# Designs tried in a protein design run: peptides against a protein of PDB entry 4DOW. Part 71

Target 1, 157 residues: chain A of PDB entry 4DOW
Amino acid sequence: TFSWVGRPLPNRKQFQQMYREICMKINDGSEIHIKVGQFVLIQGEDNKKPYVAKLIELFQNGAEVPPKKCARVQWFVRFLEIPVSKRHLLGRSPPAQEIFWYDCSDWDNKINVETIIGPVQVVALAPEEVIPVDQKSEETLFVKLSWNKKDFAPLPP

## One batch from the design tools (peptide; made by RFdiffusion4, then SolubleMPNN)

Design b2_p19_4_s2 (from b2_p19_4, 8 letters changed)
Fold by OpenDDE base, seed 1:
Structure b2_p19_4_s2 (fold): chain B 157 residues (1-157), chain A 19 residues (1-19)
Amino acid sequence: as target 1 above (157 residues)
Amino acid sequence: TVEEAQEEMKKIQEEVDAK
């Protein structure tokens, strides 16, 4: 189950209440708190790895009946999600921990919070920086570049 | 590993969904 943490933030959207934090409660009573600005794993299709996203906004959509707990996200993509015909544009074989900032608007960036699997750590690196492959970084994903469906580019500011 | 972490998170989601 998911529940809001804290008081709603002031906003001008008529049918939306915004929040900074949401709580995920697991069956055994354990709780996970996730805040705006953090990175999360999102449930994907069956037999596929979860999607990676940055939480931009947490809100309750009052325009729906019943109201839905939602989030706006910035998507990231894995190398294997990039079309085979365009993967050569990277010019290298990325490590498994590398993801790319998705710089397109064709994907719906609104999700139901129920699709959130949990938090994940994402670290931005300069292109010349080496992705560490040690025990401390085994659970960390790294981003160096963006992908706009046409080419790779430096990370957005 | 990242893969193990993702599996763990998936397991957490299953527990959340089961509630």
Scores: peptide ipSAE 0.024, ipTM 0.558, DockQ to the pose 0.066
Fold by OpenDDE base, seed 5:
Structure b2_p19_4_s2 (fold): chain B 157 residues (1-157), chain A 19 residues (1-19)
Amino acid sequence: as target 1 above (157 residues)
Amino acid sequence: TVEEAQEEMKKIQEEVDAK
């Protein structure tokens, strides 16, 4: 169950009410609040691991009947999601914790909030920074580069 | 490796589920 937190943000977009925060109620009755700007895991297909995304917008789409709670996201990709034939372009074997900024517009960046599994921690690193591998970082994903389906590149500013 | 990636994602999911 998902519900909006707070009042709608002032906007001029017809049929859309924008929000800063959404509440996700889990089966055990606990609640998780997720805000714009945070990173989340998105439900994948049946045999796929969750996708990683950054929340850009939270909005209710009033053009749909009934209105839908939606989000716009910036996608990230895991190394194993990159085609095998292109993985060599990285020039190194990345740790499991590394993800890549998806620098393409060919993917739909609008999602139903119901596909959100939960929050995840993502940390941006400089190329020369080492990804820590310890108990404290096991739940953290790291991003150094972008992927545009052709090659890897430094992170966007 | 694939196994390592699977393990990391599993750990993340477990934490989410535990909250």
Scores: peptide ipSAE 0.018, ipTM 0.487, DockQ to the pose 0.070
Fold by OpenDDE base, seed 3:
Structure b2_p19_4_s2 (fold): chain B 157 residues (1-157), chain A 19 residues (1-19)
Amino acid sequence: as target 1 above (157 residues)
Amino acid sequence: TVEEAQEEMKKIQEEVDAK
């Protein structure tokens, strides 16, 4: 179950109410609060692993009947989500914890908040920085590069 | 490796479930 936290933010978008935070109620009754700017895991297709995304906007879409709780996201991709034929372009074997900023507009960046599994930690690193693989960081994802379906590139500014 | 990636994602999911 998802519910908005706080009052709607001022916005100029018709039929949209924007929020800073959403509350996820888990089966055990506990609650997780997720804010704009945080990273989340999104339910994958079939048996695929969850997608990774950064929350850019939380909003209720009043154009829908009934209104839907939605989010706009910045997508990230895991190395294994990149086509096999293009993986060599990275020039290295990335650790399992590495993800890539998806720099394409072909993916719909609007999601239903119901597809959110939960929060995840994502850390941006410079190219020269080493991705830690210790036990404490095993659940943290790291991003160094973007992927635009053609090649890898430095992270967007 | 693919196996390592799968294991990591499993751990992440377990963390989410534990919250």
Scores: peptide ipSAE 0.021, ipTM 0.477, DockQ to the pose 0.050
Fold by OpenDDE base, seed 4:
Structure b2_p19_4_s2 (fold): chain B 157 residues (1-157), chain A 19 residues (1-19)
Amino acid sequence: as target 1 above (157 residues)
Amino acid sequence: TVEEAQEEMKKIQEEVDAK
């Protein structure tokens, strides 16, 4: 189950109540708190790897009946999600830990919080920096570049 | 590994969905 943490933030949106934090409660009673600005894994399709996203906003959508707990996100894309015909544009074989900032507006950036699997660590690196391959970094995702469906580019500031 | 962590997160999702 998901529940809001704290009181709604002041906003002027008629049908939206914004929050800073949400609590994800697991069946065993344990709780995971997720805040705006954190990175999360989102449920994928079938047996596909989870999607990666950064939480931009947490809000309750009062325009829906019943109201739904939602989030606005910045999407990231995995190398294997990029069309095969475009992968060569990277010019290298990326490690499995590398993801890319999705720099397109064609994807819906609103999600239901119920699709959140859990938090994940994402670290931004300069293009020339080497992704560390040690035990500490094995569970960390790294982003160096953006992908806009046409080419790779340095990360936006 | 990242894959192992993701699998663990999937298990967490299953626990959340079960509640």
Scores: peptide ipSAE 0.022, ipTM 0.556, DockQ to the pose 0.067

Design b2_p19_4_s3 (from b2_p19_4, 10 letters changed)
Fold by OpenDDE base, seed 3:
Structure b2_p19_4_s3 (fold): chain B 157 residues (1-157), chain A 19 residues (1-19)
Amino acid sequence: as target 1 above (157 residues)
Amino acid sequence: TVEEAQKEMKKIQEKVDAE
């Protein structure tokens, strides 16, 4: 169950109410608050790891009947989501914790908040920085590069 | 904590994947 936290933010978009924060109630009855700017795991396909995204906007879409709780996101991709034929372009074997900034507009960046599994920690690193793979960081993801379906590149500014 | 939440989410996803 998802519910808005706080009052709607002022915006100029018709049929949209924007929010800073959303609350998700999980099975044990506890609540997790997720804010704009945080990273989340999005429900993946069967037998696949969840997608990773950064929340850019939280909004209720009043154009839908009934209104839908939605989010706009910046997508990230896992290495295994990249086509096999292009993985060699990375020039190295990334650790499982590495993800890539998806620098394409072909993916719909609007999601239903119901697809959010929960929050995840994502840390940006410089190319020369080593990705820690210790037990304490097992749930942390790391990003060094972007992927634009053609090649890998440094992270956008 | 965030870590605890993340672990829980991982477990949930694993259950979904195992179905």
Scores: peptide ipSAE 0.029, ipTM 0.619, DockQ to the pose 0.044
Fold by OpenDDE base, seed 2:
Structure b2_p19_4_s3 (fold): chain B 157 residues (1-157), chain A 19 residues (1-19)
Amino acid sequence: as target 1 above (157 residues)
Amino acid sequence: TVEEAQKEMKKIQEKVDAE
């Protein structure tokens, strides 16, 4: 179950009410609050790892009946999501914790909030920085590069 | 807390990886 936290933000977008925060109630009755700017795991296909995304906007789409709770996201891609034929372009074997900024507009960046599994920690690193592999950070994902379906590149600002 | 939430997310990820 998802519910908005706080009052809607002032905006001029017709049929859209924007919010800063959403509350996710999980099966055990506990609540998790997720804010714009945080990273989330999104449900993937059956038997596939969840997708990773950064929340850009949280909004209710009033054009739909009933209104739907939605989010706009910046997608990230896991190494294993990259086509096998192009993985060699990285020139190294990345750790499992590394993800890549998806620098393409071909993916729909609008999602239903019901597809959100929960928050995840993502840390941006410089290319020369080493990804920590300690047990305390096993749940943390790291991003150094972008992927534009053709090649890897430095992270966008 | 964020830490507790991330712990739960890790468990979910492990479940997905096991499938």
Scores: peptide ipSAE 0.029, ipTM 0.620, DockQ to the pose 0.038
Fold by OpenDDE base, seed 4:
Structure b2_p19_4_s3 (fold): chain B 157 residues (1-157), chain A 19 residues (1-19)
Amino acid sequence: as target 1 above (157 residues)
Amino acid sequence: TVEEAQKEMKKIQEKVDAE
């Protein structure tokens, strides 16, 4: 289950109440607090790996009946989500921990918070920096480049 | 903690990969 933490932020949007933080209650009864700016795993399709996203906004959508708890996100893409015909453009075999900033507007960036699996650590690196592949870093994802469906590029500033 | 949650997420990912 998901519940808002704190009071709504002041805004002028008629049907949206914005929040800074949401509480996720796990099956064991423990609670995880997730804030705007953090990275999360989003439920994938069937047996596909979860999607990766950065939370940009947390809001309740009052235009829906009943109101829905939603988030706006910046999407990331895994290497295996990139079409096979385009993967060679990277010029290297990336480690499994590498993800890419999705620099396209064709994906809906609004999600239902119920699709959030949990938080994940994402670290931005310079292209020349080596991704550490050890037991201590296996839970961390790394981003060096963006992907715009045409080519890879340095991360936006 | 967040770290514990991330470890749990890793386990979930491993289950997904195993299916």
Scores: peptide ipSAE 0.029, ipTM 0.621, DockQ to the pose 0.038
Fold by OpenDDE base, seed 5:
Structure b2_p19_4_s3 (fold): chain B 157 residues (1-157), chain A 19 residues (1-19)
Amino acid sequence: as target 1 above (157 residues)
Amino acid sequence: TVEEAQKEMKKIQEKVDAE
C-alpha cells in the first residue's frame, strides 16, 4: 500500500499532482517513507535482480482513470544487465556491488510506485576509489561510471 | 530507521538471488 505524505507541491502541470514523499506500508505493518532524490529497488522480472533507480519525481497522474501514483526515475544498470558482448569494454571484473549510470533515453523513466520494493543506498565514487567489500557495505551499491549502450564513461557531474 | 529498512531490503535482495 502506497500513500502520499504531505500536501501536493505547487506545479503547473494540468493532470499531475507532485509530491516530495511517499509512504510504503509493508506486510509487517511497518511504514517506509521514500523521498525524491533517494535511490530505490524496483521489481524486476522473474528470477532477475531488482532494478536500481534514483527517484526524480513523485506524482499522481490524474489523466488516468483511476489516478495512478507514479514516479520518474534515473535508471542504473547492473553489470550483468549489460550485453555479454559489451562487458569486456569495462576492462575489469567489477564487484557485485557496482552499478552504472544508464546514460540513455530509450528506456521509459516513468514507473508505477507499486513496483518499488524499497530504498537502497547508492554511493558515487571516483574512478580511483576502491569499492569496499565487507559485511558493513554489502547493502550499499556503488557507481563510478556511466553506460550508454556503446561504452563506459566517467560518471556525469 | 532507514538503516534497518535497508537491511530488510538486503534480505529481499537475497531472496531474489536465491530464486
Scores: peptide ipSAE 0.030, ipTM 0.626, DockQ to the pose 0.038

Design b2_p19_4_s4 (from b2_p19_4, 9 letters changed)
Fold by OpenDDE base, seed 3:
Structure b2_p19_4_s4 (fold): chain B 157 residues (1-157), chain A 19 residues (1-19)
Amino acid sequence: as target 1 above (157 residues)
Amino acid sequence: TIDEAAEEMKKIQEEVDAK
């Protein structure tokens, strides 16, 4: 179950009510609050390999009947999602925790909030920084580069 | 490493589900 937290934001788009935060109630009755700017795991066809996204907007889509709770996201891509023929362009074998900023517009960046599995921690690193792979970082993903379907590049500013 | 990445994502999801 998903419920809006707080009042709609003042700067509304037509047919949309925008929010800063949403509450996710899980099976055990506990609640997880997720805010714009946080990173989330999105359900994929393979639940063992969820998609990673940054929430950039939370809104109720009033253009739909009935209205839908939606989010706009910035996608990230896992190395496994990169075509096999292009993985060599990275020039290295990435750690298991590395993801890439998806710098393409071919993916729909609007999702239903019901596809959100939960929050995840994503940390941006400079190219020279080493991705830690210790017990404390087990649940943390790291991003150093972007992927635009053609090549890897430095992260956007 | 590829298989390890997949397993890591699985672990992350399991942790979320367990909370």
Scores: peptide ipSAE 0.021, ipTM 0.534, DockQ to the pose 0.055
Fold by OpenDDE base, seed 4:
Structure b2_p19_4_s4 (fold): chain B 157 residues (1-157), chain A 19 residues (1-19)
Amino acid sequence: as target 1 above (157 residues)
Amino acid sequence: TIDEAAEEMKKIQEEVDAK
C-alpha cells in the first residue's frame, strides 16, 4: 500500500535510505503522493481521533528486519489532547480547526508510514489573525501557538 | 467547542476514509 517515489537521496547514514516522496495506494486503487514538508493524519488508538503531524523526513530503516518504511515527524496536538486542568491557560475557546505545535521531546517522533491515514491541510497564522470558520475551510486546520505541556507560546520559527 | 473539535476530526476522518 506504500511505495517509495524516486531514488534515494544522498545520505551517509548506514542503516537509513532517505526519500522525498511516498505513494499511498487507497482501497479503490487510486494513489496519493505525500512529500516531506506536508501534513498528515496519523491513526489513533481505539475510538481516538487522528493525530496531526508534519513530515520532516521519509526513510527506510535498514536496522529492522525486514526493512521498514518510516517517517520522522513534528507533532501537533488537538485541544482535546491537552489536559483539562491546563486548557484554561489558552484564555479563549478555540475553534474546532485549531491545533497546536507540540514543543516537547517526550513523544517519539518516528512513525511507521503504515499509520498514515492521509494528508491534511494545515495553515500557520499569526496570533492576531482570525481563523476562518466557513464551509470552505472545515477541512483545514490552523496553528497559531505552541504547547510545551506548561503553557502556550508563539510558534517556533 | 470541545464537542465541535471532536466532530470536526470525525468529519475529516470520514472524508479520508471515503477517498
Scores: peptide ipSAE 0.022, ipTM 0.517, DockQ to the pose 0.056; fails the geometry check
Fold by OpenDDE base, seed 2:
Structure b2_p19_4_s4 (fold): chain B 157 residues (1-157), chain A 19 residues (1-19)
Amino acid sequence: as target 1 above (157 residues)
Amino acid sequence: TIDEAAEEMKKIQEEVDAK
């Protein structure tokens, strides 16, 4: 289950109450707090792997009946999510921990918070920086480039 | 490796679906 943390942020958006933080209660009774700006794993569709996203907004959508807890996200893509025919454009074999900023507007960036699996660490690196693959970084993802369905490009500011 | 990461992600998804 998910519940809002704190009071709604002041805003003039119709049908929306915005929040800075949400609490995710998992089956074992423990709670995980997730804030705007953090990265999360989003459940995939049937037999699909989890997606990676950055939380941009947390809001309750009052236009729906009943109201739903939602988020707006910036999508990232894993190398395996890129079409096989386009993977060669990277010009290198990426480590398993590398993801790419999805620089395209064709994907809906609104999600239901119930699709959030949990938080994940994502670190932005310069092109020349080495992606660590040691034990200490096994659960950390790294991003250097963007992908716009046509080519790879430097990471957006 | 990429394959190992993919398998791990698959396992995570399966755990979520099993909840």
Scores: peptide ipSAE 0.027, ipTM 0.509, DockQ to the pose 0.072
Fold by OpenDDE base, seed 5:
Structure b2_p19_4_s4 (fold): chain B 157 residues (1-157), chain A 19 residues (1-19)
Amino acid sequence: as target 1 above (157 residues)
Amino acid sequence: TIDEAAEEMKKIQEEVDAK
């Protein structure tokens, strides 16, 4: 179950009410609050591993009947999501924790909030920085590069 | 490796689901 937290933000977009925060209620009764700017895991398709995304906007789409709670996201891709024929372009074997900024517009960046599994920690690093491999960072994902379906590139500022 | 990455994502999801 998902519920808006706080008052809607002022905006000029018709049929949309924007919010800063949403509450996800889990079966055990506990609640997880997720805010714009945080990173989340999104349900994969057909037993695929979850997608990684940064929340850009949280909004209710009033143009739909009934209105739906939605999010606009910036996608990230896991190394295993990159086609096998292109993986060699990285020139190295990435740590399991490395993800890549998806620099393409071909993916729909609008999601239903019901597809959110939960929050995840993502840290941006410079290319020369080492991805820590310790127990403390085991559940943290790291991003250094972007992927545009053709090649890897430095992370945009 | 790819297998390690897959297992890592699985572990993260399980941790989130367990919260």
Scores: peptide ipSAE 0.022, ipTM 0.531, DockQ to the pose 0.056

Design b2_p19_5_s1 (from b2_p19_5, 7 letters changed)
Fold by OpenDDE base, seed 3:
Structure b2_p19_5_s1 (fold): chain B 157 residues (1-157), chain A 19 residues (1-19)
Amino acid sequence: as target 1 above (157 residues)
Amino acid sequence: AELPNPAEVAEKQLEKKKA
């Protein structure tokens, strides 16, 4: 179950109410609050790792019937989500914790908030910084580069 | 083959869960 936290933000978009935060109630009855700017795991295919995204906007789309709780996201891609034929362009075998900023517009960036599994920690690193692969950072993901379907590049500003 | 749209994949999975 998902519910908005707080009052709607000032917004000029017709039929859309913008929010800063959403509350997710999980099976055990506990609540997790997720805010714009945080990173989340999005439901993927069965037996595959979830997608990773950064929340850009949280909004209720009143133009839909019934109204839909939505998020606009910036996608990140896992190395294994990159086409096999292009993986060599990285020039290295990345740690499992490394993800890449998806720098293309071909993917829909609007999601149903109900597809959110939960929050995840994503840390941006400089190229020279080593990705720590230890037990303490087991659930932390790291990003150094972007992927634009053609090549890898330094992270955008 | 083109990679599937994550938003669409996620939505389909959600529909499965609700069914």
Scores: peptide ipSAE 0.699, ipTM 0.936, DockQ to the pose 0.933
Fold by OpenDDE base, seed 5:
Structure b2_p19_5_s1 (fold): chain B 157 residues (1-157), chain A 19 residues (1-19)
Amino acid sequence: as target 1 above (157 residues)
Amino acid sequence: AELPNPAEVAEKQLEKKKA
């Protein structure tokens, strides 16, 4: 179950109510609050790891019947999501914790909030920085580069 | 093959779950 937290933010879009935060109620009754700017895991295919995304906007689409709770996201890709034929372009074997900023516009960036599995920590690193792989950081994902379906590139500043 | 659109995949999974 998902519910908005707080009042809608001021905006000029006729059929959209914008929000800063959403509450996700999980099976045990506990609640997780997720805010714009945080990173989330999005439901993937069965037996595959979930997608990773950054929340850019949270909004209710009033043009739909019934109104739909949505999020606009920036996608990230896992190394194993990159086509096998292009993985060599990285020039190294990345740690499992490394993800890449998806730098293409061909993917829809609007999702149903109900596809959100939960929050995840993503840390941006400079290319020369080492990704820590200790137990404390096992659940943290790291991003150094972007992927534009053709090649890897340094992250935009 | 082109990579699937994550938004579409996620939505399909959601629909499957709700069915």
Scores: peptide ipSAE 0.699, ipTM 0.936, DockQ to the pose 0.929
Fold by OpenDDE base, seed 1:
Structure b2_p19_5_s1 (fold): chain B 157 residues (1-157), chain A 19 residues (1-19)
Amino acid sequence: as target 1 above (157 residues)
Amino acid sequence: AELPNPAEVAEKQLEKKKA
C-alpha cells in the first residue's frame, strides 16, 4: 500500500498533484518513507536483479481513471543488463555493486509507484575512487560512469 | 540485443503479481 505524505506541491501541470514524499506500507505493518531525490529498487523480471532508479518526481495523475500514483525517474543500468557484445567497452570487470547512469531517452521514465520494492543507497564516485567491497557496503551501489547504448562516459554533472 | 524498457517490465510484473 502506497499513500502520499504531506501536502501537494504547487505545479502547472493539468490533472497532476505533485508530492515530495510517499509512504510504503509493508505486509508486516511497518512503513517506509521515500522522498524525491532518493534511490529505489524497481521490480524486474523473475530471477533477475531489480532495476535501480533515482526518484525525480512523485505525482498523482488525475488524467487516468482511476487516478494513478506515479513517479518520474532517472534510470540506472546494471552491467549484466548491458549487451554482451558491448561489455568489453568498459575495459574492466566491474564489481557487482557498480551501476551506470543510463544516458538515453528511449526508456519511459514514468513508473507506477507500486513497482517500487524499496529504497537503496547509491553513491557517486570519481573514476579514480575505489569501490569498497567490504561487508559493510554490500547493500550500497556505486556509480562512476554513464552508458548511452554506444559507449561508457564520465558521469554526467 | 536491445535493453527492455524497465518501466514496461516493471508494470507487467506488477500486473502478474496482482492476478
Scores: peptide ipSAE 0.699, ipTM 0.937, DockQ to the pose 0.912
Fold by OpenDDE base, seed 4:
Structure b2_p19_5_s1 (fold): chain B 157 residues (1-157), chain A 19 residues (1-19)
Amino acid sequence: as target 1 above (157 residues)
Amino acid sequence: AELPNPAEVAEKQLEKKKA
C-alpha cells in the first residue's frame, strides 16, 4: 500500500499533483518513507535482480481513472543487463555492486509506484575511488560511469 | 539483445502479482 505524505507541491500541471514524499506500507504493517532524490529498487523479471532508479518526481496522475500514483525516474543499469557483446568496452570486471547511469531516452521514465520494492543506497564515486566489497556493504550500490548503449563515459554532473 | 523497457517490465510483473 502506498500513500502520499504531506500536502501537494505547487505546480501548474492541470491533471497532476506533485509530492515530495510517499509512504510504503509493508506486509508486516511497518512503514517506509521514500522521498524525491532517493534511490529505489523496481520489480524486475523473475529470476533477475530488480532494476535500480533514482526518484526525480512523485505525482498523482489525475488524467487516469482511477488516478494513479506515479514516479518519474532516472534509470540505472546493472552490468549483467548490458548486452554481452558490449561488456568488453568497460575494460575491467566490475564488482557486483557497480551500476551505471543510463544515458539514453528510449526508456519510459514514468513508473507506477506500486512497482517499487523498496529503497536502496547508491553512492557516486570518482573513477579512481575503490568500490568496497566487504560483507557489511553488500547492500550498497556504486556508480562511476554512464552507459549510452554505445560506450561507457564519465558520470554526468 | 536490446534492453527491455524497465517501466514496461515492472508493470507486467505488477499485473502478475494482482492476478
Scores: peptide ipSAE 0.699, ipTM 0.937, DockQ to the pose 0.907

Design b2_p19_5_s2 (from b2_p19_5, 8 letters changed)
Fold by OpenDDE base, seed 5:
Structure b2_p19_5_s2 (fold): chain B 157 residues (1-157), chain A 19 residues (1-19)
Amino acid sequence: as target 1 above (157 residues)
Amino acid sequence: AELPDPSKVAEERLKKKKE
């Protein structure tokens, strides 16, 4: 179950109410609050790891019947989501916790908030920085590069 | 084959979950 937290933010978009925070109630009754700017895991195929995305906007789409709770996201891709034929372009074998900024516009960046599994920590690193690999960082993902379906590139400033 | 759109994949899984 998902519910908006707080009052709608001022905006001029017709049929849309924007919010800064949403509450996710899970089966055990506990609640997780997720805010714009945070990173989340999005439901993927059952046999695959969840997608990773950064929340850009949280909004209710009043043009739909019934109104739909949505989010605008920036996608990230896991190394194993990249086509096998192009993985060599990285020039190295990345750790499992490395993800890449998806630098294309061919994917829909609008999601149903109900597809959110939960929050995840993502840390941006410079290319020369070492990704820590220990039990304390197992749940943390790291991003150094972008992927534009053609090649890897340094993260934009 | 082209990589599937994550938004679409997620939505499809959501629909199945609600069945």
Scores: peptide ipSAE 0.660, ipTM 0.933, DockQ to the pose 0.937
Fold by OpenDDE base, seed 2:
Structure b2_p19_5_s2 (fold): chain B 157 residues (1-157), chain A 19 residues (1-19)
Amino acid sequence: as target 1 above (157 residues)
Amino acid sequence: AELPDPSKVAEERLKKKKE
């Protein structure tokens, strides 16, 4: 179950109400609050790891009947999501915690908030920084590069 | 194989879950 937190933000979009925060209620009755700017895991195939995205906007789409709770996101890709034929372009074997900024516009950046599994921690690193793999933060993901379907590149500013 | 659109994949799985 998802519900908006707080009042709608001012905007001029005719059929949209924008929000800063959404509440996710899970099966045990506990609640998780997720805000714009945070990173989330998005439902993928059953036998694969979930997608990773950064929340850019939270909005209710009033043009749909019934109104739909949506998010606009920046996508990230896992190394194993990159085509096998292109993985060698990285020039190294990345740790499982590394993800890449998806630098293409061919994907739909709007999602149904109901596809959100939960929040995830993502840390941006400089190329020379080492990705730490420790037991306390093994679920933390790290991003150093972008992927544009052709090659890897430094992160966008 | 081309990379599937995550938004579409997620939506499809959501629909199946609600069935």
Scores: peptide ipSAE 0.656, ipTM 0.933, DockQ to the pose 0.928
Fold by OpenDDE base, seed 1:
Structure b2_p19_5_s2 (fold): chain B 157 residues (1-157), chain A 19 residues (1-19)
Amino acid sequence: as target 1 above (157 residues)
Amino acid sequence: AELPDPSKVAEERLKKKKE
């Protein structure tokens, strides 16, 4: 169950109400609050790791009946999601905690908030910085590069 | 092979979960 937290933000879009925060109620009754700017895990296929995304906007689409709680996101990709034929372009074997900024416009960046599994921590690093792979950082993901379906590149500013 | 659109995959999985 998802519900908006706080009042809607000022918006020029006629049928969209924007919010800063959403509350996710889990099966055990506990609640998790997720805000714009945070990173989340998105439901993937069965037997696959969830997708990773950064929340850019939270909004209710009133043009739909019934109204739909949505989010606009920036996608990230896992190394194993990249085509096998192009993985060599990285020039190294990345740790399991490394993800890549998806730098293409071919994917829909709008999601149903009900596809959100939960929050996740993502840390941006410079290429020369070492990704800590220890028990303390097991739940933290790291991003150094972008992927544009053709090559890897430094992160956008 | 092209990467599937995560938004579409997630939505389809959500529909199946609700069934």
Scores: peptide ipSAE 0.658, ipTM 0.933, DockQ to the pose 0.912
Fold by OpenDDE base, seed 4:
Structure b2_p19_5_s2 (fold): chain B 157 residues (1-157), chain A 19 residues (1-19)
Amino acid sequence: as target 1 above (157 residues)
Amino acid sequence: AELPDPSKVAEERLKKKKE
């Protein structure tokens, strides 16, 4: 179950109410609060790892009946999601914790908040920085580069 | 293979869970 936290933010969009924070109630009854700017795991296919996204906007779409709780996101891709024929362009074997900023506009950046599995920690690193691979940091994901379906590129400063 | 749209994949999975 998802519910809005706080009052809606001022905006000029007729059919949208924007929010800063959403509450996710999990199976044991506990609650997790997620804010704009945080990273989340999104439900993927069976036997596949969940998608990774950064929340850039939380809003209720009043144009739908009933109103739908939505989020606008920046997508990230896992290395194994990249086509095999293109993986060599990275020039190295990345650790499992590395993800890439998806730098394309062909994907829908709007999601149903009900597809959110939970929060995840994502840390941006410079190319020369080493990704920790110990078990304690296994839950943390790291991003150094973007992927635009053609090549990898450094993240903007 | 082309990367599927995560939003669509997630939505389809959500529909299956609600069945």
Scores: peptide ipSAE 0.659, ipTM 0.934, DockQ to the pose 0.903

